Peptides against a protein of PDB entry 4Z63. Designs and how they scored, part 27

Target 1, 334 residues: chain A of PDB entry 4Z63
Amino acid sequence: LCLGMNDLTGNIPEDLFHLKRLNLLGIQENRLSGSLSREIRNLSSLVRLDVSWNLFSGEIPDVFDELPQLKFFLGQTNGFIGGIPKSLANSPSLNLLNLRNNSLSGRLMLNCTAMIALNSLDLGTNRFNGRLPENLPDCKRLKNVNLARNTFHGQVPESFKNFESLSYFSLSNSSLANISSALGILQHCKNLTTLVLTLNFHGEALPDDSSLHFEKLKVLVVANCRLTGSMPRWLSSSNELQLLDLSWNRLTGAIPSWIGDFKALFYLDLSNNSFTGEIPKSLTKLESLTSRNISVNEPSPDFPFFMKRNESARALQYNQIFGFPPTIELGHNN

## One batch from the design tools (peptide; made by RFdiffusion4, then SolubleMPNN)

Design b1_p10_4_s2 (from b1_p10_4, 4 letters changed)
Fold by OpenDDE base, seed 2:
Structure b1_p10_4_s2 (fold): chain B 334 residues (1-334), chain A 10 residues (1-10)
Amino acid sequence: as target 1 above (334 residues)
Amino acid sequence: SSSWVSSVEE
């Protein structure tokens, strides 16, 4: 049943939950309100539940043990409160969980040993607190992780060295500390292609450790951290780099010539730093800007990117990396 | 531009 993208109001009719053969319920992009009924438990054949972009409130019902076929739960942009229900945090069928932009709170706890099918997790823009869950690497298929805009504290867990499934990771604006430790850990994530760390590590030094290596890194965003240091030499080995944003830091020194050697680099923002010297001539020879249509068909994160032009402006949403215009921004340096 | 990239609606 697909009723998305309407102007439906009120609660879901209880009789809808008698549809025991229903595989897909899509009611997204409406004005549905109230609590999500516990009677969703009666939808024993449900594979996809999309309640996103509504006015739902209250706690998410703890009935996911009665939904053995549920693969997709989309609840982003609602008013859900409380934690992740125990049955949801233990779901062996769930592939994708999107609860971004809610009011979920408490410590983030997932039983990753039970969540054997989980490949995408979006919990961005919630009220989760405490530490990052150390057991996330036990989610052996977890590829896409957005935990941005939560009140996490401390460092990236050491256990994330073993996060082999991780490909797309956002921790933007999550009060994280120790960028040196974070990068030292995350370099072991051999499948990591997208790393977004904006609005963390406030005032720390960006490590220039030549032992750091991110083999498959395509997208690095470490903007608005007030980071000190220089352009990190270790980044020169990330030959697949497509997007680099280090804007709004306190980085100094010269822009190195190797920045122009990235054949796939089409978006570079180094603005609002303290870089000095000449613009490398190699930047004028970036293949991506001169000749290459970058293949738009590459795998991308499930979470959107946002470009915020200033602190007061509404962010522009980009659903794909290639939605960014080819850009070299070097403005507002010294 | 005075822009930065993030992954959240801020």
Scores: peptide ipSAE 0.366, ipTM 0.891, DockQ to the pose 0.885
Fold by OpenDDE base, seed 3:
Structure b1_p10_4_s2 (fold): chain B 334 residues (1-334), chain A 10 residues (1-10)
Amino acid sequence: as target 1 above (334 residues)
Amino acid sequence: SSSWVSSVEE
């Protein structure tokens, strides 16, 4: 049953929960309000639940043990409070959990040893606090992780060296510290293609350690961190780089010539730094900007990107990396 | 106009 993208108001009719053979319930993009009924437990055949973009409030009901076929739960952009229900945090069927842009709080806890099917986790823009869950690497299929705009004080856990399934990771604006440790850990994530670390590590030095290596890195975003240092030499080995944003830092020195050797680099933002010297001539030879049609069908993160043009403007949402226009931004350097 | 990329909803 798909009732999304309407002006539906009020609560879900209780009779809807009598639909025991229902595999898909989509009621997204409405004005539905109140609590999400516990009677969703009666939908024992449910594979997909989409309640996103509504006015739901209260705690998410702890009934997911009665939903043994549930693979997709989308609840982004609601008013949910509390934590992740125990039954949801232990769901062996769940492939995707999206609860981005809610008011969920407390310590984030997932039983990753039970969540054997979890592939995508979006908990961005919530009120989670404490430390990053050290056991996330135990979610052996977890590929997409957005934990941005939470208050995860401290460092990236050492356990993330073993996060082999991780491909797309955002921790933007999560009060993280120690960029050197974070990069030193995350380089062990052999499948990591997208790393977003914007608005962390305030005033730290961007490490220029030649031992760092991100073989499959396509997207690196470390903007607005006030980072010191120079263009990191280790990045030159990331031959698949497509998008680089290091804007709004305090980076110094020359823009190195190897920045133009990235055959797939189509978006470069180094603006609002303190770079000096000449613009590398190699930038004028970027294959992606001259002759190469970059394949639009490359795997993208499940979480959206946002481009903020200024501190007061609403960010533009980009659902895919290739939604970004081909860009070279070098403005506001000294 | 200076822009920066994030995954954070404003």
Scores: peptide ipSAE 0.360, ipTM 0.888, DockQ to the pose 0.839; fails the geometry check
Fold by OpenDDE base, seed 4:
Structure b1_p10_4_s2 (fold): chain B 334 residues (1-334), chain A 10 residues (1-10)
Amino acid sequence: as target 1 above (334 residues)
Amino acid sequence: SSSWVSSVEE
């Protein structure tokens, strides 16, 4: 049953929960309000539940133990409060959980040993607090993780050295500290292609440790951290780099010539730093900017990117990396 | 530009 993208108001009719053979319920992009009914437990054949972009409030009901076939739960952009229900945090069937842009709070706890099918987790823009969950690497299929805009004080857990499934990771604006430790840990994530760390590590030094290596890194975003230091030499070994944003830091020194050796680099923002010297001539040889053959069909994160032009401006949403225009921004350097 | 990329709806 697909009823998305309408002007439906009120609550879900109780009689809808008698549809025991229903595999897909999509009621997204409406004006549905009130609590999400516990009677969703009666939808025992449910594979996909999409209640996103509504006015739902209250706690998410703890009924996911009665939904053994549920693979997809989409609840982004609602008014949900409380924590992740215990039955949801223990779901062995769930592949994708999206609860981005809610008011969920407390300590984030997932039973990753039970969540054997979880591959995508979006909990961005919530009110989770405490530390990052150390057991996330136990979610052996978890590839896509957005935890941005929560209050995860402290450091990236040492256990994330073992996060082999991790491909796309965002921790933007999550009150993280110790960038040297974070990069030193995350370099062990051999499948990591996208790393977004914007608005963390305030005023720290960007490490220039030649022992750091991110072999498969395609997207690195560490903007608006007030980071000190220079362009890190370790980044020169990330030969697959497509997007680099280090804007709005306090980086100094020259822009190195090796930045033009990235064959796939189509988006470069080094603006609002303190870089000096000449613009590398190698930037004029970026193959991605001279050739039309950007492979548009590469896997992208499930979480959106946002480009914020001004502190006061509404961010532009980009659902795919290749939605970004080919860009070289070197403005506002000294 | 005065732009930065994030994954955050700010």
Scores: peptide ipSAE 0.364, ipTM 0.891, DockQ to the pose 0.867
Fold by OpenDDE base, seed 1:
Structure b1_p10_4_s2 (fold): chain B 334 residues (1-334), chain A 10 residues (1-10)
Amino acid sequence: as target 1 above (334 residues)
Amino acid sequence: SSSWVSSVEE
């Protein structure tokens, strides 16, 4: 049953939960309000539940133990409060959980040992607090993780050295500290292709440790951290780099010539730093900017990117990396 | 004005 993208209001009729054979319920992009009914438990054949972009409120019901086939739960952009219910945090069937842009709170806890199928987690823009959950690497299929804009604190856990499944990771604006430790840990994530760390590490030094290596890194975003230092030499070994944003930092020195050696680099933002010297001539030879055939079919994060042009402007949403226009921004380097 | 990328909704 797909009822998304309408102007439906009120609660879900209780009789809808009598549909025992229902595999897909999509009611996204409506004006549905009230609590999400506990009677969802009656939808024992449910594989996909999409309630995203509504006005739902209250706690998410603890009924996911009665939904043994549920693979997809999308609840982003609602007014949900409380925590992740225990049955959801223990779901062995769940592949994707998206609860981004809610009011969920407390300590983030997932039973990753039970969540054997979880491959995508989006909990961005919530009110989770405390430390990052150390057991996330126990979610052995977890590939996509957005935890951005939560009130986390401290450092990236050492256990994340073992996060082999991790490919797309965002921690933007999560009050994280110690960028040197974070990068030193995350370099061990051999499948990591996208790393977004914007609005963390306030005023720290960007490490220039030549021992750091991110072999498969395609997207690095570490913007608006007020980071000091220079262009990090270790980044030159990330030969697959497609998008680099280090804007709105306090980086100094020259833009190195090796920045133009990235064959796939189509988006470069180094703006609002204190870079000096000449613009590298190698940037004029970026193959990605001269060739028309960027393969648009590469895997992308499940979480959206947001481009904020200024502090007062609404961020532009980009659902895919290749949605970014080919860009070289070097402005405002004073 | 230069932009920055994030994964955060306003």
Scores: peptide ipSAE 0.371, ipTM 0.893, DockQ to the pose 0.835; fails the geometry check

Design b1_p10_4_s3 (from b1_p10_4, 3 letters changed)
Fold by OpenDDE base, seed 4:
Structure b1_p10_4_s3 (fold): chain B 334 residues (1-334), chain A 10 residues (1-10)
Amino acid sequence: as target 1 above (334 residues)
Amino acid sequence: SSSWISSVEL
């Protein structure tokens, strides 16, 4: 049953929950309000539940133990409060959980040993507090993780050295500290292709440790951290780099010539730093900017990117990396 | 430009 993208108001009729053979319920992009009914438990054949972009409030009901076939739960952009229900945090069937842009709070706890099918987790823009959950690497299929715009004070857990499934990771604006430790841990994530750390590590030094290596890194975004230091030498070994944003930091020194050796680099923003010297001539040889063959069909994160042009402007949403125009931004350096 | 990228609507 797909009823998305209408002007439906009120609550879900209780009689809808008698549809025991229903595999897909999509009621997204409406004006549905009130609590999400506990009677969703009666939908025992449900594979996909999409309640996103509504006015739902209250706690998410703890009924996911009665939904053994549920693979997809989409609840982004609602008014949900409380925590993740225990039955949801223990769901062995769930592949994707999206609860981005809610008012969920407390300590984030997932039973990753039970969540054997979880591959995508979006909890961005909530009110989770405390520390990052140390057991996330126990979610052996978890590839996409957005935890951005929560209040995860402290450091990236040491356990994330074992996060082999991690491919796309965002922690933007999550009150993280110790960038040296974070990078030193996350370099062990051998499948990590996208790393977004914007608005963390305020005023720290960007490490220039030649022992750091991100073999498969395609997207690195560490903008608006007020980071000190220079262009890190370790980044020169990330031969697959496509997008680099280090804008709005306090980085100094020269832009190194090796920045032009990245064959796939189509987006470079080093703006609003304190870089000095000449623009490397190697930037004029970037193959991605001279050749039309950007492979548009590469896997992207499930979480959106946002480009904020001005502090007062609404951010532009980009659902894919290749939605960004080919860019070289070196402005506002000294 | 005065742009920066994030994964969150700020």
Scores: peptide ipSAE 0.388, ipTM 0.897, DockQ to the pose 0.889
Fold by OpenDDE base, seed 5:
Structure b1_p10_4_s3 (fold): chain B 334 residues (1-334), chain A 10 residues (1-10)
Amino acid sequence: as target 1 above (334 residues)
Amino acid sequence: SSSWISSVEL
């Protein structure tokens, strides 16, 4: 049953939950309000539940133990409060959980040893507090993780060096500290292609440790951290780099010539730093900016990117990395 | 440009 993209109001009729053979319930992009009914438990054949972009409130019902086939739960952009219900945090069937842009709170706890099928987790823009859950690497299929805009004080857990499934990771604006430790840990994530750390590590030094290596890194975003230091030499070994945003930092020194050796680099933002010297001539030879044949079909994060053009402007949403225009921004380095 | 990228609506 697909009822998305309407102006439906009120609660879901309880009789809808008598549809025991229903595999897909999509009621997204409506004005549905009140609590999400516990009677969802009656939908024992449910594979996909999409309640996103509504006015739902209260706690998410703890009934996911009665939903053994549920693979997809989308609840983004609602008013949900409380925690992730225990049955959801233990779901062995769940592949994707999206609860971005809610009011979920408390300590984030997932039973990753039970969540054997979890591939994508989006909990961005919630009120989770405490520390990052150390057991996330126990979610052995977890590829996509957005935990941005929560209050995860402290450091990236040491356990994340074992996060071999991790490909796309965002922690933007999560009150993280110790960028040196974070990068030192995350370099062990062999499948890590996208790393977004914007609005963390306030005023720290960007490490220039030549022992750091991100073999598979395609997207690095560490913007608006007020980071000190220079262009990190370790980044020159990330030969697959496609997008680099280090804007709105306090980085100094020259832009190195090796920045033009990245054959796939189509988006470079080094703006609003303190870089000096000449623009490297190698930037004029970036193959990605001269070739029309960028493969648009590369795997991207499930979480959206946002480009904030001005402090007062609404951020533009980009659902795909290749949605960004080919860009070289070197402005405001005075 | 005063742009920067994040993964969240700020």
Scores: peptide ipSAE 0.382, ipTM 0.895, DockQ to the pose 0.887
Fold by OpenDDE base, seed 2:
Structure b1_p10_4_s3 (fold): chain B 334 residues (1-334), chain A 10 residues (1-10)
Amino acid sequence: as target 1 above (334 residues)
Amino acid sequence: SSSWISSVEL
């Protein structure tokens, strides 16, 4: 049943939950309100539940043990409160959980040993607190992780060295500390292609450790951290780099010539730093900017990117990395 | 530009 993209109001009719053969319920992009009924438990054949972009409130019901076929739960942009229900945090069928932009709170706890199918997790823009869950690497299929805009504290867990499934990771604005430890851990994530760390590590030094290596890194965003240091030498080994944003830091020294050696680099923002010296001539030879049609049909994160042009402006949403225009931004340096 | 990228609407 697909009723998304309407102007439906009120609660879901209880009789809808008698549809025991229903595989898909999509009611997204409406004005549905109230609590999500516990009677969703009666939808024992449910594979996809999309309640996103509504006015739902209250706690998410703890009935996911009665939904053995549920693969997709989309609840982003609602008013849900409380924690992740125990049955949801233990779901062996769930592939994708999107609860971005809610009011979920407490410590983030998932039983990753039970969540054997989980490949995408979006919990961005919630009220989760405490530490990052150390057991996330036990989610052996977890590829896409957005935990941005939560009140996490401390460092990236040491256990994330074993996060082999991790490909797309966002931790933007999550009060994280110790960038040196974070990068030292995350370099072991051999499948990591996208790393977004914007608005963390406030005023720390960006490590220039030549032993750091990110083999498959395509997207690095570490903007607005007030980071000190220089362009990190270890980044020169990330030959697949497509997008680099280090804007709004306190980085100093010269822009190194190796920045122009990235064949796939189409977006570079080093603006609002303290870089000095000459613009490398190698930047004028970037293959990605000289060749018109790099149709890179590559996998992207499930979470969108946002470009904020100033602190007061609404962010522009980009659903794909290649939605960004080819850019070299070096403005507002010394 | 004075832009920066994130994964969230800030």
Scores: peptide ipSAE 0.387, ipTM 0.896, DockQ to the pose 0.886
Fold by OpenDDE base, seed 3:
Structure b1_p10_4_s3 (fold): chain B 334 residues (1-334), chain A 10 residues (1-10)
Amino acid sequence: as target 1 above (334 residues)
Amino acid sequence: SSSWISSVEL
């Protein structure tokens, strides 16, 4: 049953929960309000639940043990409070959990040893606090992780060296510290293609450690961190790099010539830094900007990107990396 | 115009 993208108001009719053979309930993009009924437990055949973009409030009901076929739960952009229900945090069927842009709080806890099917986790823009869950690498299929805009004080856990399934990771604006440790850990994530660390590590030095290596890195975003240092030499080995944003830092020195050797680099933002010297002539030879049609069908994160053009403007949403226009931004350097 | 990328609505 798909009732999304309407002006539906009030609560879900209780009779809807009598639909025991229902595999898909989509009621997204409405004005549905109140608590999400516990009677969703009666939907024992449910594979997909989409309640996103509504006015739901209260705690998410702890009934996911009665939903043994549930693979997709989308609840983004609601008013949910409390934590992740125990049954949801232990769901062996769940492939995707999206609860972005809610009011969920407390310590984030997931039983990753039970969540054997979890592939995508979006908990961005919530009120989670404490530390990053050290056991996330136990979610052996978890590829997409957005934990951005929470208050995960401290460092990236050492356990993330073992996060082999991780492909897309965002921690933007999560009060993280120690970029050197974070990069030193995350380089062990051999499937990591997208790393977004914007608005963390405030005033730290961007490490220029030649031992750092991100073999499959396609997207690196470390904007607005006030980072010091220079263009990191270790990045030159990331031959698949497509998008680099290091804007709004305090980076110094020359833009190195190797920045033009990235055959797939179509988006470069080094603006609002303190770079000096000449623009590398190699940038005028970027194959992606001259001759190469970059494949638009490459795997993208399940979480959206946002481009903020100024402090007062609403950020533009980009659902895919290739939604960004080919860009070289070097403005506002000294 | 100075832009920067994030993964969250700002």
Scores: peptide ipSAE 0.383, ipTM 0.895, DockQ to the pose 0.878

